Peptides against a protein of PDB entry 7BDX. Designs and how they scored, part 77

Target 1, 212 residues: chain A of PDB entry 7BDX
Amino acid sequence: EMGAAACTLLWGVSSSEEVVKAILGGDKALKFFSITGQTMESFVKSLDGDVQELDSDESQFVFALAGIVTNVAAIACGREFLVNSSRVLLDTILQLLGDLKPGQCTKLKVLMLMSLYNVSINLKGLKYISESPGFIPLLWWLLSDPDAEVCLHVLRLVQSVVLEPEVFSKSASEFRSSLPLQRILAMSKSRNPRLQTAAQELLEDLRTLEHN

## One batch from the design tools (peptide; made by RFdiffusion4, then SolubleMPNN)

Design b2_p13_1_s2 (from b2_p13_1, 6 letters changed)
Fold by OpenDDE base, seed 3:
Parts: sequence; structure tokens; C-alpha cells
Structure b2_p13_1_s2 (fold): chain B 212 residues (1-212), chain C 212 residues (1-212), chain A 13 residues (1-13)
Amino acid sequence: as target 1 above (212 residues)
Amino acid sequence: as target 1 above (212 residues)
Amino acid sequence: SELKQAVIKALEA
């Protein structure tokens, strides 16, 4: 309980750029982010056994951790830190996104996807995550989720790849051959306006690439 | 381990006034400080049983909590919050200071005393803690500590009482009758310059009060 | 790209 409360406070204040800088400027950041991935992994692994209540302190703690990572990745120096010093955490996030089934742990998925999207704003970060084993299949796996927010954040991550030629070119063949076009088309007709817009924009970007 | 890491980060950033304001401006502060006292109490109670390593994650967590409270109390709005909304935490800190023997958990004592000193800067806070049951005996109990830093922070708290006539007048009789004058005189000759100065200043203040 | 400038803040619920 205490850990969740502390992490929740830390999450809240991590919305500040100056707080992120303060966190990273200290000698405690490495330890924190090293343990973060392990804690998140332990949580996800426990889901197949004991039914964890969504509102449990454990869940709240893990959500806060994912939120902190997202907020760190929202800042340029935070992205640099993650891609240079906390690659294991990024690996863990990718793995956990693969381990969770469609509809499972939706809130955590969203937060993790938000963090990866922010990381993708950094070219080095985008390269790192996009070159991870099974990255393209992972995107499509995640896009099969019934949750509109999950799908939205997947589409944003996909768009980050598509809009970066240096990255997209490396996976273009696999991307084109496996693209769930019908799924994305369906999303472009979604009643969720954010999802609809994201899908439409992605389709436009893809069409542009096919003609270039 | 994760909790300690998170709390340590929160402790570090709580040195900022803006971070303290952010913590208190949210709806999470009450929960955090409510649980804080319980966690600290559990730690202190566990000391009589299992030998807790000073460098344990549990110890680090509790130290961070005490540090956070201190930093919150360093800010005017933080003091107001503590004295208005977290009185149970103040009660717990006072109790724990009494439960610890001389030389026991020195670092925690120092942090707790620092927090109480900061609270004492607020007149309402000073009134609250000084009117707590056994407050004067507690000061003398703490002043028997062999640690110079503990004694220093006790003297600072004593001085806070002595320098506030509205508070001192209520306990002046008990204070004068139980004052460990010889101990304070000995401290005024300490090799620790901070302790020496604090003891000398307090003796001067007390002399002034005896002549008024 | 304009997209690359848009970050997501994870705000506490």
C-alpha cells in the first residue's frame, strides 16, 4: 500500500519536466528503472494465476510505474536516458505487450504503448524498438485488441514508424506483406473519433508511401 | 525494493517547493501521509525482534518517508497541511521518538526531529506538538542520546519552544523544574561546533527568560 | 514531423 501511494505521488509530479530532470540528474535513476521492469514483469506473470483486482494496490503501483516511464519519455533528456541507459526496461515493455492477450490489462497496455510512442519520438529510440525481434508482428497482435484506446496508441506507434523513412525502409517489405489493412480500414470507420482520425491519417500516409 | 526506490526519488524531488505544492494539491496526499505513519510505526516495532540491517530496503524506505515529511514541513503550505490534515502522523512521530532508546535508530530520530522542528516554525504546529502528552519528558529523554546530531535537533526544538512566549508560558513551570541543565552545559562544551553553538544559544535564551 | 513533436503525458487518474 505504501509503495503504491509513493509511486502515485511520484507519477503525478513526473508530469513536470523539471522533476524528470531532477530524477535523472541523481544517482538513483538507474536503480529505479532497473527494478521497474522487473516489477512490471512480475505483475503480468501473476495475472495468469491469482485474479488480481484491477483496483489493487499492486495494480496501482504498476500503473504508476508505467505512467512515470511515459512521463520521462515525454522529455527529450528522458528519452535519451531510456534509450541509452535503460534498454532492458524497453525490452521488458515490448515483451509484456506481447505476453498480454487482447483485452487483458488494457490500462497497462495503454500506458506502455504511450511510453513507447514517446520513445519513438527520438530517432535512436524508434530505431531501437523497431529493430526489436518480432516488433512488426507485435504491432498487429496489439491491433487485434477490442479496446479502442489500445488500438489508437498502436496506430500512433505504427505511424511513427511509417513517417520515418530511415526506419520504415528496413521493415517495409514485412510491413506491407503483413499489414492488417482491413482492420485499419474498419478502424477508420470507428465511432471513436480519435481512433477514426488516427486510422484515416495512417491510411493516407500509407497511400503516399505506395506512390513514392 | 521497488518501494524504497520510488520513495527515494520522491524524497529527492520533495526538496523543491513546487513539488511539495504539487503533492499537496492533489487528492493523494491524505492517503500517503496517513499510511506513512503506520509504515514508520511498523518499522520501529519490528526493531525489537529481527535485527534489521541499517542498509535494508525497509530502512531506506522509512528514511525516505521521514525525509519527505521533513521537506513538506519545510514549506509553509506543507506545515499547514500537516498540522491541519495529518495530525495523526505528528502523533506517530512523537510516539516513535519516545519508543526508540538512546542510540537506537539515530538516522530516523534525526529525520523525525527535523520534521518536528520544521513543524514548530508554524505557531499552530508548535502549539500542537508542545501540548502533546509527555512532550517535555520526551525532550529530555531524547537529549540523553549519545549522538550529537540527535541532541542538536532536540536543542533546536527546545529553542523553538523557549522562543515562543505563548507556548513556553504554558509549560514554563514543568520546563524549569525538569530542565537537564547540567546536560545542556556539558553540550555547550561539546567538540561538535554545531551542538556547542546550539547549547550556548539556548543557555543564553534561558538566562534571558529567568531575568524577565 | 509535427507528430514527432506531440508527446503524450500520462496523467494520473
Scores: peptide ipSAE 0.181, ipTM 0.862, DockQ to the pose 0.024
Fold by OpenDDE base, seed 4:
Structure b2_p13_1_s2 (fold): chain B 212 residues (1-212), chain C 212 residues (1-212), chain A 13 residues (1-13)
Amino acid sequence: as target 1 above (212 residues)
Amino acid sequence: as target 1 above (212 residues)
Amino acid sequence: SELKQAVIKALEA
């Protein structure tokens, strides 16, 4: 309980750029993010396939951790830190997103996807995650989620790939051949306005790439 | 381990006034400080009288908590919060300082004393802690500690009392009758320059009060 | 794109 409370506060204050700098400026950042990955992994591994994400201290703790990672990645120095010094954490997040079933741990998925999106703002980060084994299949796996927010953040991450020619060119063939176009088209007609817009924008970007 | 890492980071960033404001501006501050007191209490109660403060994750966690309290109390709004909304935590700190034996949990004692000193900067805080049952005997109990840093911070807290006429007047008789003058005189001759100076200053302040 | 530069803050709900 105390851990969850402390991490929740740390999550809250991590929205500040100066706090992120302070976190990273210390000698404890590496250890923190190393254990973060391990903790998130342990949580996901402890979940039975049919167990919904309970409103537990453990869940709250892991949400806070994922939130901290997201907020760190929201800052340029944070992205640099994650890509240069905490790649294992990025690998863990990618792995965990693959291990979770559709509808499972929605809040955690969203936060992890948000973190990856923020990492993708950095070209080096985008290169790193997009070159991860099974990255494209993972995107489509996640896009099969019934949750609109999960799908939204997947689409945003896909857009980061599509909008970077250097990254897209490396995976363009696989991307085009495996693209769940019908699913994205369905999302472009979603009642969720954020999802609808994201899907429409992505479809437009994809069309532009086909003409170029 | 993860809790200790998170709390340690929170401790580090709590040195910022803006971070303290952010911590207190949220709806989770009350819960955090409530659990903080409980956690510190549980730690102290778990200590066997002869067990030295181990370099454990638990110890580090509690140190971080005490450090956070100290840093919150270092800010005006933090002092106000502690005195108005977290008095139980202050009571807990006072109790724990009394329950610990000389030489036991030195680092924790120092941090707790630092927090009380910061609270004492606020007249309302000083009034509150000085009116706590057994406050004066507690000061002398703590002054019996063999650790120079513990004694230093006790002297600083005593000075806060002595320098506030409104507070000192309420306890002047008990204070004068129980004052461990010989101990303070010995500290004024300490090889520790900080302790030496603090003891000398306090002795001067006390002499001034006797002449007025 | 300008959209790619927009970060996401994970705000505590």
Scores: peptide ipSAE 0.183, ipTM 0.862, DockQ to the pose 0.025; fails the geometry check
Fold by OpenDDE base, seed 5:
Structure b2_p13_1_s2 (fold): chain B 212 residues (1-212), chain C 212 residues (1-212), chain A 13 residues (1-13)
Amino acid sequence: as target 1 above (212 residues)
Amino acid sequence: as target 1 above (212 residues)
Amino acid sequence: SELKQAVIKALEA
């Protein structure tokens, strides 16, 4: 309980750029993010079923950790830190996103996807995560999720790839061959306006790439 | 381990006034500081002997908590928060300082004394802690500690009382009757220059009060 | 290039 409370406070204040700089400026950052990955992995491995106690101290603690990672990645120096010094954490996030079933740990998935999206704002970060083994299949696996927020953040990550020619060109063949076009088209007809817009924009971007 | 790491980071960033304001501006602050007191108390109660594993995760965690309280009390709005909304925590700190034997948990004692000193900068805070039952005997109990840093911070807290006539007048008789003058005189001859100076200044302040 | 898209802040629930 106390650890979760402390971590929640740290999450809240990490929304500030200056706090992120302070976190990273200390000699404790590397250890913290290393243990963060292990903690998140242990949590996911402890899940025997699809039902999570969302209100548990453990869940709240892991949500706060994922939130901190997201907020660190929202800052330029934070992105640089993650891609230079905490690659194992990024690998862990990718792995955990693959290990979780559709509909399982939705809140955590959303936070982890938000973190990856923020990392993808940096070209070096985008290169790193997109070159990870199984990245394209992982995107489609995640896009099968019934949750609109999960799908939304997957589409945003896909868009980050599509909008970067240097990255997209390396995976274009695999991307085109495995693209769940019908699923994305269905999302463009969603009653969720955020999901609808994201799907529509991605479809427009893809059409532009087909004609170029 | 993870909780201790998160709490240590929170301690580090809490040195910033803006971070303290952010901590207190959320709806989580009350709960956090309530649990903090309980956690510190549980830690002290778990100590069966004078030997602490200083490098234990539990010790580091409690040190970080005490450090956060100290840093919050270093800010005006933080002092106001503690004296208005977290009096139980202040009572707990006073209790724990009394429960610990001389030479026991020196590092924690120092941090707790630093927090009380910071609280005493606010007149309302000074009034509250000095009106606590057994406060004067507690000061003398703490002053029997063999550690120079403990004694230094006790002397600083005593000075905060002596320099505030409105507070000192209420306890002047008890203070004079129980004052360990020989102990303070011995400290004024210490080879530790910080302790020496603090004891000398306090003796000068006391002499001034005897002539007024 | 950096900052191609707007960042996402994870807001505490």
Scores: peptide ipSAE 0.178, ipTM 0.861, DockQ to the pose 0.025; fails the geometry check
Fold by OpenDDE base, seed 1:
Structure b2_p13_1_s2 (fold): chain B 212 residues (1-212), chain C 212 residues (1-212), chain A 13 residues (1-13)
Amino acid sequence: as target 1 above (212 residues)
Amino acid sequence: as target 1 above (212 residues)
Amino acid sequence: SELKQAVIKALEA
């Protein structure tokens, strides 16, 4: 209980860039983010089937951790830190996203995807993520999720790849051959306005690339 | 382990006034400080005799909690919050300081005393603390500690009482009748310069009050 | 791109 409460407060204050800088300026940052990955992994492994108690202390704890990672990645120096010093954490996030079934642990998926998206703002981070083994299959796996927010954040991550020619060119063949176009088209007709917009924008970006 | 790491980071960033304001501006603050008191109490009750593993995760966790309380109390709005909304936590700190033997849990005592000192900067806080049952005996009990830092922070807290006429006048009789003058005089001859100075200043303040 | 400049803040729910 106390751990979850402390992490929740830390998550809240991590929305400040100055707090992120303070976290990273301390000698505890490396250890913290190392344990973060392990803790998130332990949580996911402890899940009994598809049932998640969303309001449990353990869940709140892991949500806060994922939130902190996201907020760190929202800052330039935070992205640099993650990409240079916490690659294991990034690997863990990618692995966890693959281990979870469609519809399972939706809130955690969203937070993890948000963190990866923020990391993708750094070209070095984008390269690292996109070169992860099974990255493209993982994107399509995640895009099969029934949750609109999961799909939204997947689409945003896909867009970050597509909009970077240097990165996209390396995966273009695999990307084009496996692109779930029908699924993305369906999302462009979603009643969720954010999902609709993201899908439409991605389709436009893809069309632009095909004509070049 | 993760809880201790998170709390340690939260402690570090709580040195910022803006972070303290952010903590207190959230709806989680009350719950956090409620659990803080309970956690600190649980830790102290779990101690087997006089042996403390200073480097244990549990110890680090409680140190961080005490540090956060101190840093919150260092800010005007934080003192107001504690005095208005977290009196149970203040009561817990006072109780824990009484429960610990001389020489036991020195680091925690110091942190707790630092928090009480900060609270004493607020007149309302000083009144609340000084009117706690057994407050004066508690000060003298703590002043028997062999640790110079414990004694230093006790002397500072005593000084905060002595320098406030409205508060001191209410306790003046009990204070004068029980004052461990010989102990304070001995501290004024300490090789520890901070302790020496604090004891000397307090003796001067007391002399000034006797002549009025 | 403008998209790459748009970070996501995870706010406490």
Scores: peptide ipSAE 0.187, ipTM 0.863, DockQ to the pose 0.025

Design b2_p13_1_s3 (from b2_p13_1, 4 letters changed)
Fold by OpenDDE base, seed 5:
Structure b2_p13_1_s3 (fold): chain B 212 residues (1-212), chain C 212 residues (1-212), chain A 13 residues (1-13)
Amino acid sequence: as target 1 above (212 residues)
Amino acid sequence: as target 1 above (212 residues)
Amino acid sequence: SALKEAVIAALRA
C-alpha cells in the first residue's frame, strides 16, 4: 500500500518539467528506472497465473510507474535520458507490449504506448524503438486489440514512423507487405472520433508515400 | 526495493516548495500521510524482534518517508496541513520517539525530531506538540541519547518551547522541576561546536527566564 | 520533419 501511495504522488508531481529535471539530476535515477522495468516485468508475468485484480495496489503501483516514465518521456531531457541511459527499460516496455494478449491490461498498455510515443518524438528515440527486433509485427499485434484507446496510440506510433523518411525507408518493404490495411480502414470508419481521425490521417500519409 | 526507490525520489523532490504544494493539492495527501504513520509505527515495532539491518530497504524506505514529512513541515502550507489534517502522524512521531531506546535508530530519530522542530515553527504546531501528554519527559528521555545529533535536535525543540512565552508558561513548573541541568551543562562543554552552541544558548535563555 | 503531435501527458493520477 505505501509503495503505491508514494509512486502515485511521484507520478502526480512528475507532470512538472522541474520535477523531471530533479528526478534525473539525482544519482538515483538510473537505479529507479532499472527497478521500474523489473517491477513492470514481474507484474506482467504474474498475470498469467493469479487473477490480479485490476484495482489492486500492485496494479495501481505499476500504473504509477508507467505514468512516471511517460511524464519523463514528455520532456526533452527526459527523452534523452531514457534513450541514452535507460534503453533496457524501453526494451522491457516493447517486450511487455508483446507479451500482453489483446484486451489484457488495457490501462497499462495505453501508458506504455504513450511512453513509447513520447520517446519517438526524439529522432534518436524513434530510431531506437523502430530498429527493435519484431517492432513492425508488434504494432500489428497491438492493432488487433479491441480497445479503441490502445489502437489509437498504436496508430499514433505508426504515424511517427511514417512521417520520418529516414526511419520509414528502412522498414518500408516490411511495412508494405504486412500492413493490416483492412483493419486500419475499419478504424477510419469508427464511431470514435479520435480513432477515426487518426486512421484517416495515417491512410492519407500512406497514400502520399506510395505516389512518391 | 521499488517502494524504497520511489520514496527516495519523492523525498528528494520534496525539497521544493512547489512539489510540497503539488503533494498537498492532490486528493491523495491525507491517505499518504496516514499510511506513512502506520508504516513508521510498524517498522519501529519490528525492531524489538528481528535485527533489522540499518541499511535494509525497509529502513531506507522509512527514512525517506520521515524525510518527506520533514520537507513538508519545512514549508508554511505544509506545517498548516500537518497540524490541521495529519495530527495522528504527529502523535505517532511523538510515540515512536518515546518507544525508541537511547542509541536506537539514530537516523530515524534525527529525521523525526527535525520534522517536529519544523512543525514547531508554527505556533499552532508548537502548541499541539507541547500539549501532548508526556512531552516534557519525552524531551529528557531523548536527551539521554549518546548521539550528539539527536541531542542537538532535542535542544532546538526545547529552545522553541522556551522562546514562546505562551507555551512555556503552561509547562514552566514541570520544566523547572525535571530539567536535566547537569546534562545540558555537560553538552555546553561538548567538543561538537553545534551541540555546544545550542546548549549554551538554551542555558542563557533559561537564565533570562528565571530572572523575569 | 513534420511537426509531431503534441506530447502525450500521462493520465492524471
Scores: peptide ipSAE 0.032, ipTM 0.830, DockQ to the pose 0.023
Fold by OpenDDE base, seed 3:
Structure b2_p13_1_s3 (fold): chain B 212 residues (1-212), chain C 212 residues (1-212), chain A 13 residues (1-13)
Amino acid sequence: as target 1 above (212 residues)
Amino acid sequence: as target 1 above (212 residues)
Amino acid sequence: SALKEAVIAALRA
């Protein structure tokens, strides 16, 4: 209970750039983010296959941790820190996104995907996550989720790859060969306007790349 | 482990007034400070009589909580919040200071005393804590501590009472009858310059009150 | 790119 409350407050205040700088400027940041990954992993591994998100202190604690990571990654120095000094956390987030089934732990997936998207704003971060083993299959696995917000954040991450020629060129063959085009086309017809727009933009970006 | 790390970061950033305002401006502050008192109480009650401070995650967690309370109380709006909305936490701190033996959990005592001193800057806070049952005996109990920092912060809290006529007048008879004058005189000869100065100033304040 | 400037809004609890 207390841990969840403390992390929730830390999440709230981490929305400030100055707070992110203060967190990262201290000697405690490395330890915090190391244990963050372990805690998130422990939570996901404890989930029974049929048990999704719990409205529990443990769930709230993990959500707060994922929120903190997202807010840190929203700031330039935070992205630099994560990419340079907390790569194990990024590896853990990628792993956990693979371990979760479609429809499982939707809120956690969204938060983790948001953090990875923010990391992808940094070219070094985008390179790191996109060169991770199984990254392309992971994106398609995540796109099989029935949740529109999960799919939206996956599409945004895919767009970050597609719009960066240096990154896209390395996986272009695998990307093209495995692209779930029919799924993305279906999303472009979604009733969710954010998902619809993201899918349409990605389809336009892909068409532009096929003609170049 | 994770709780201690999160609370440590929150403690660090709570040194900023803007962060204190952000914490208190949210809907989570009440819950946080309610559980804070419970957590500190649970820790103190778990201590064996011969076991002092542990270099443990639990100790670090409780120290961080006490540090957060101190930093909140350092700000005007934080004092107002504690005095108006978290009185149970103040009651808990007073209780725990009574439950701890002289020489036991020195760091925690110092942090709790610092928080109470900060609360005493607000007249409403000073009234609340000084009107608590057993407050005067508690001050003298705490002055029996062999630790100079504990004694220093007790003397500062005593000075806050003495310098506020409206508060001092209510307990003046009890205060005068139970005053450990010889102990304070001994502190005025301390090798610790901070303790020495605080004891001398308090003795001067007391002499002034006897002549008035 | 416009996307690189579109940082996801900082989450609040």
Scores: peptide ipSAE 0.150, ipTM 0.842, DockQ to the pose 0.024
Fold by OpenDDE base, seed 4:
Structure b2_p13_1_s3 (fold): chain B 212 residues (1-212), chain C 212 residues (1-212), chain A 13 residues (1-13)
Amino acid sequence: as target 1 above (212 residues)
Amino acid sequence: as target 1 above (212 residues)
Amino acid sequence: SALKEAVIAALRA
C-alpha cells in the first residue's frame, strides 16, 4: 500500500516539466526506470485470466509507474533520456503490449500506449520503436481491442508512423499489405467522437500517401 | 525495492515548494501521510537490537518517507497541513523518537527531528508538539545521543521552544528543573563546529531568560 | 506533417 501511495504521488507531480527534470537529474533515474520495467513485467506475468482487480494496490502501483513513464516521455529531455538510456524499458512496454489479450488490463495498455506515443514525438524515438521486431503486427493486435481508448491511442501511434516519411517508407510495404482497413473504417463511424476523429484523420493521411 | 526507489525520487523532488503544493493539492495527501506514520512505526517496532542495515531497502524507504515529511514541513502550507490534518503523524514521530535508543537509527532520528523543527517554525506547530505529553523529557532523552547530528537537531528544536515566550512560559518550570546544563556545556566545547555553535547560542538564550 | 502533441497522464479518480 505505501509503495502504491508514494508512486501515485510521484505520478501526479511528474506532470510538471520541472519535476521530470528533477527526476532525471539525479543518479537514481536509471535504476528507477530499470526496476520499473521489471515490475511491470512481473505484474503482467502474474495475471491469470481476463479478470483483474483494477483497484488492487498492485494494479494501482503499476498504473502509477506507467503514468510516470508517460509523463517523462511528454517532455523533450524525458524522451531523450528514455531513447538513450532506458531502451530496455521501451522494449518491455512493447513486449507487454503484445502479451496482453484484447480487453485485458485496459488502463495499463492505455498508459503504455500513451508513453510510446510520447516517445514517438521524437524522430529518434519513433525510429527506435518502429524498428522493433513485430511492431506492425503489434499495432494491429492492439487495434483489435474492444476498448475505444485503447484503439484511440493505437490510432494515434499509427498516425505518428504514417506522418513520418523516413519511418513510413521503411515499413510501407508491410503496412499496405496488413492494414486492417475495414477495422479503421468501422472506427471512423464510432459513437466515440475522439475515436471517430482519430480514425478519420488516419484514413485521410493514408489516402494522401496513396497519391504520392 | 521499487517502492523505495519511487519514494526516494519523491523525496528528492519534494525539495521544491511547487512539488509540495502539488502533493498537498490532491485528495491523496491525507492517505499518504496516514500510511507514512504507520509505515515508520512498523519499521521502528521491527528493529531488533542496535544494529540496523542502514542500506536496506526498508531503511531507505523509511528514510525517504521521513525526508518527504521534512520537506513538506519546510514550506508554510506544508506546516499548516501537517498541524491541521496530519497531527497523528506528528504524534507518531514524537512516539518513535522516544522509542529509539541513543545511537539507534541515527539517520531516521535526524530526519524526524528536522521535520519537528520545521513544524516548530509555525507557532501553532510549536504549540502542538510542545504540549505533547513527555515532550521535555523526550528532548533530554534525545540529547543523550552520542551522535552529534542528532544532538544538533535536538538543540535547534530546544532553541525553537526557548525563543518563543508563549511556549516557553508554559514549560519554564519543568525546563529549569530538568535542563541537562552540563551536557549542553559539554556540547559548547564540541569539535563539531555546528554542534558547538548551536550549544553556545542556546546557552546565551538561556542566560538572557534568567535575567528577564 | 501534423504537429505531434504530448499527452500528460492525469491521476484518474
Scores: peptide ipSAE 0.030, ipTM 0.823, DockQ to the pose 0.025
Fold by OpenDDE base, seed 1:
Structure b2_p13_1_s3 (fold): chain B 212 residues (1-212), chain C 212 residues (1-212), chain A 13 residues (1-13)
Amino acid sequence: as target 1 above (212 residues)
Amino acid sequence: as target 1 above (212 residues)
Amino acid sequence: SALKEAVIAALRA
């Protein structure tokens, strides 16, 4: 309980850029992010057995950790730190997103996807995540999720790849050959306005790339 | 391990006034400080059995909690919050300081004493702690500690009481009758410059009160 | 290129 409460407060205050800078400016940052990855991994591995109630202290703790990572990645120096010093954490997030089944741990998926999206704001971050083994299959795996919020954040991450020519050129063949076009088209007709908009924008971006 | 790491980061960033305001501005603050008191109490109760190594994750976690409370109490709105909304935590700190023997858990004592000193900056805080049952005996119990840093922070807290006429008048008889004058005089001759100065200043304050 | 906006995770109540 106490760990979850402390981590939740740290998550809340990490919405400030100055707090992110303070977190990173300390000697404890590397250790913290290392243990963060391990803790998130342990949590996801524990899900195969006991239906951990979504509202458990452990779940809240892991959500707070994922929220902290997201907020750190929202800041330029935070993105640089993650890509330069915490690559194992990024690899862990990618792995965990692959290990979770469609519909499983939706809230955690959303937070992790938000963190990856934030990392993808930097070219170096985008290169790193997009060059991860199985990245394109992972995107499609996640895009099969029934949750609109998961799909929204996947589409945003896909858009980040598509809008960067240097990155997209490296995966363009795999991307085009495996693109779940019918799924994206279905999302463009969603009743969820955010999902609808994201899917439409991505379809427009893809059309623009085919005409060039 | 992860809880201690998260709490340690929260402790570090709580040195900022803006972070303290952010902690208190959330809906989680009351719960956090309630659990903080309980966690610190559980830790101190666990010491009677196993020599928990000073460097344990649990020890570091509790030190970070005490550090957070100290940093919150360093800010005016934090003091107000503690005195108005977290009195049980203040009572817990006073109780734990009484439960610990001379020489036992010196680092935690120092942090807790620092928190009480910070609370005592406000008249309402000083009134609250000084009106706690057994407060004067507690000061003398703590002043018997062999650790110079414990004694220093006790002397500072005693000085806070002595320098506030409205508070001191209520306890003046008990204070004068039980004052460990020889101990304070010995501290005024300490090789530790900080302890020496604090003891000398307190002796001067006491002399001034006797002449008025 | 659409400016990528960073997403800050709010505490869910």
Scores: peptide ipSAE 0.030, ipTM 0.829, DockQ to the pose 0.026

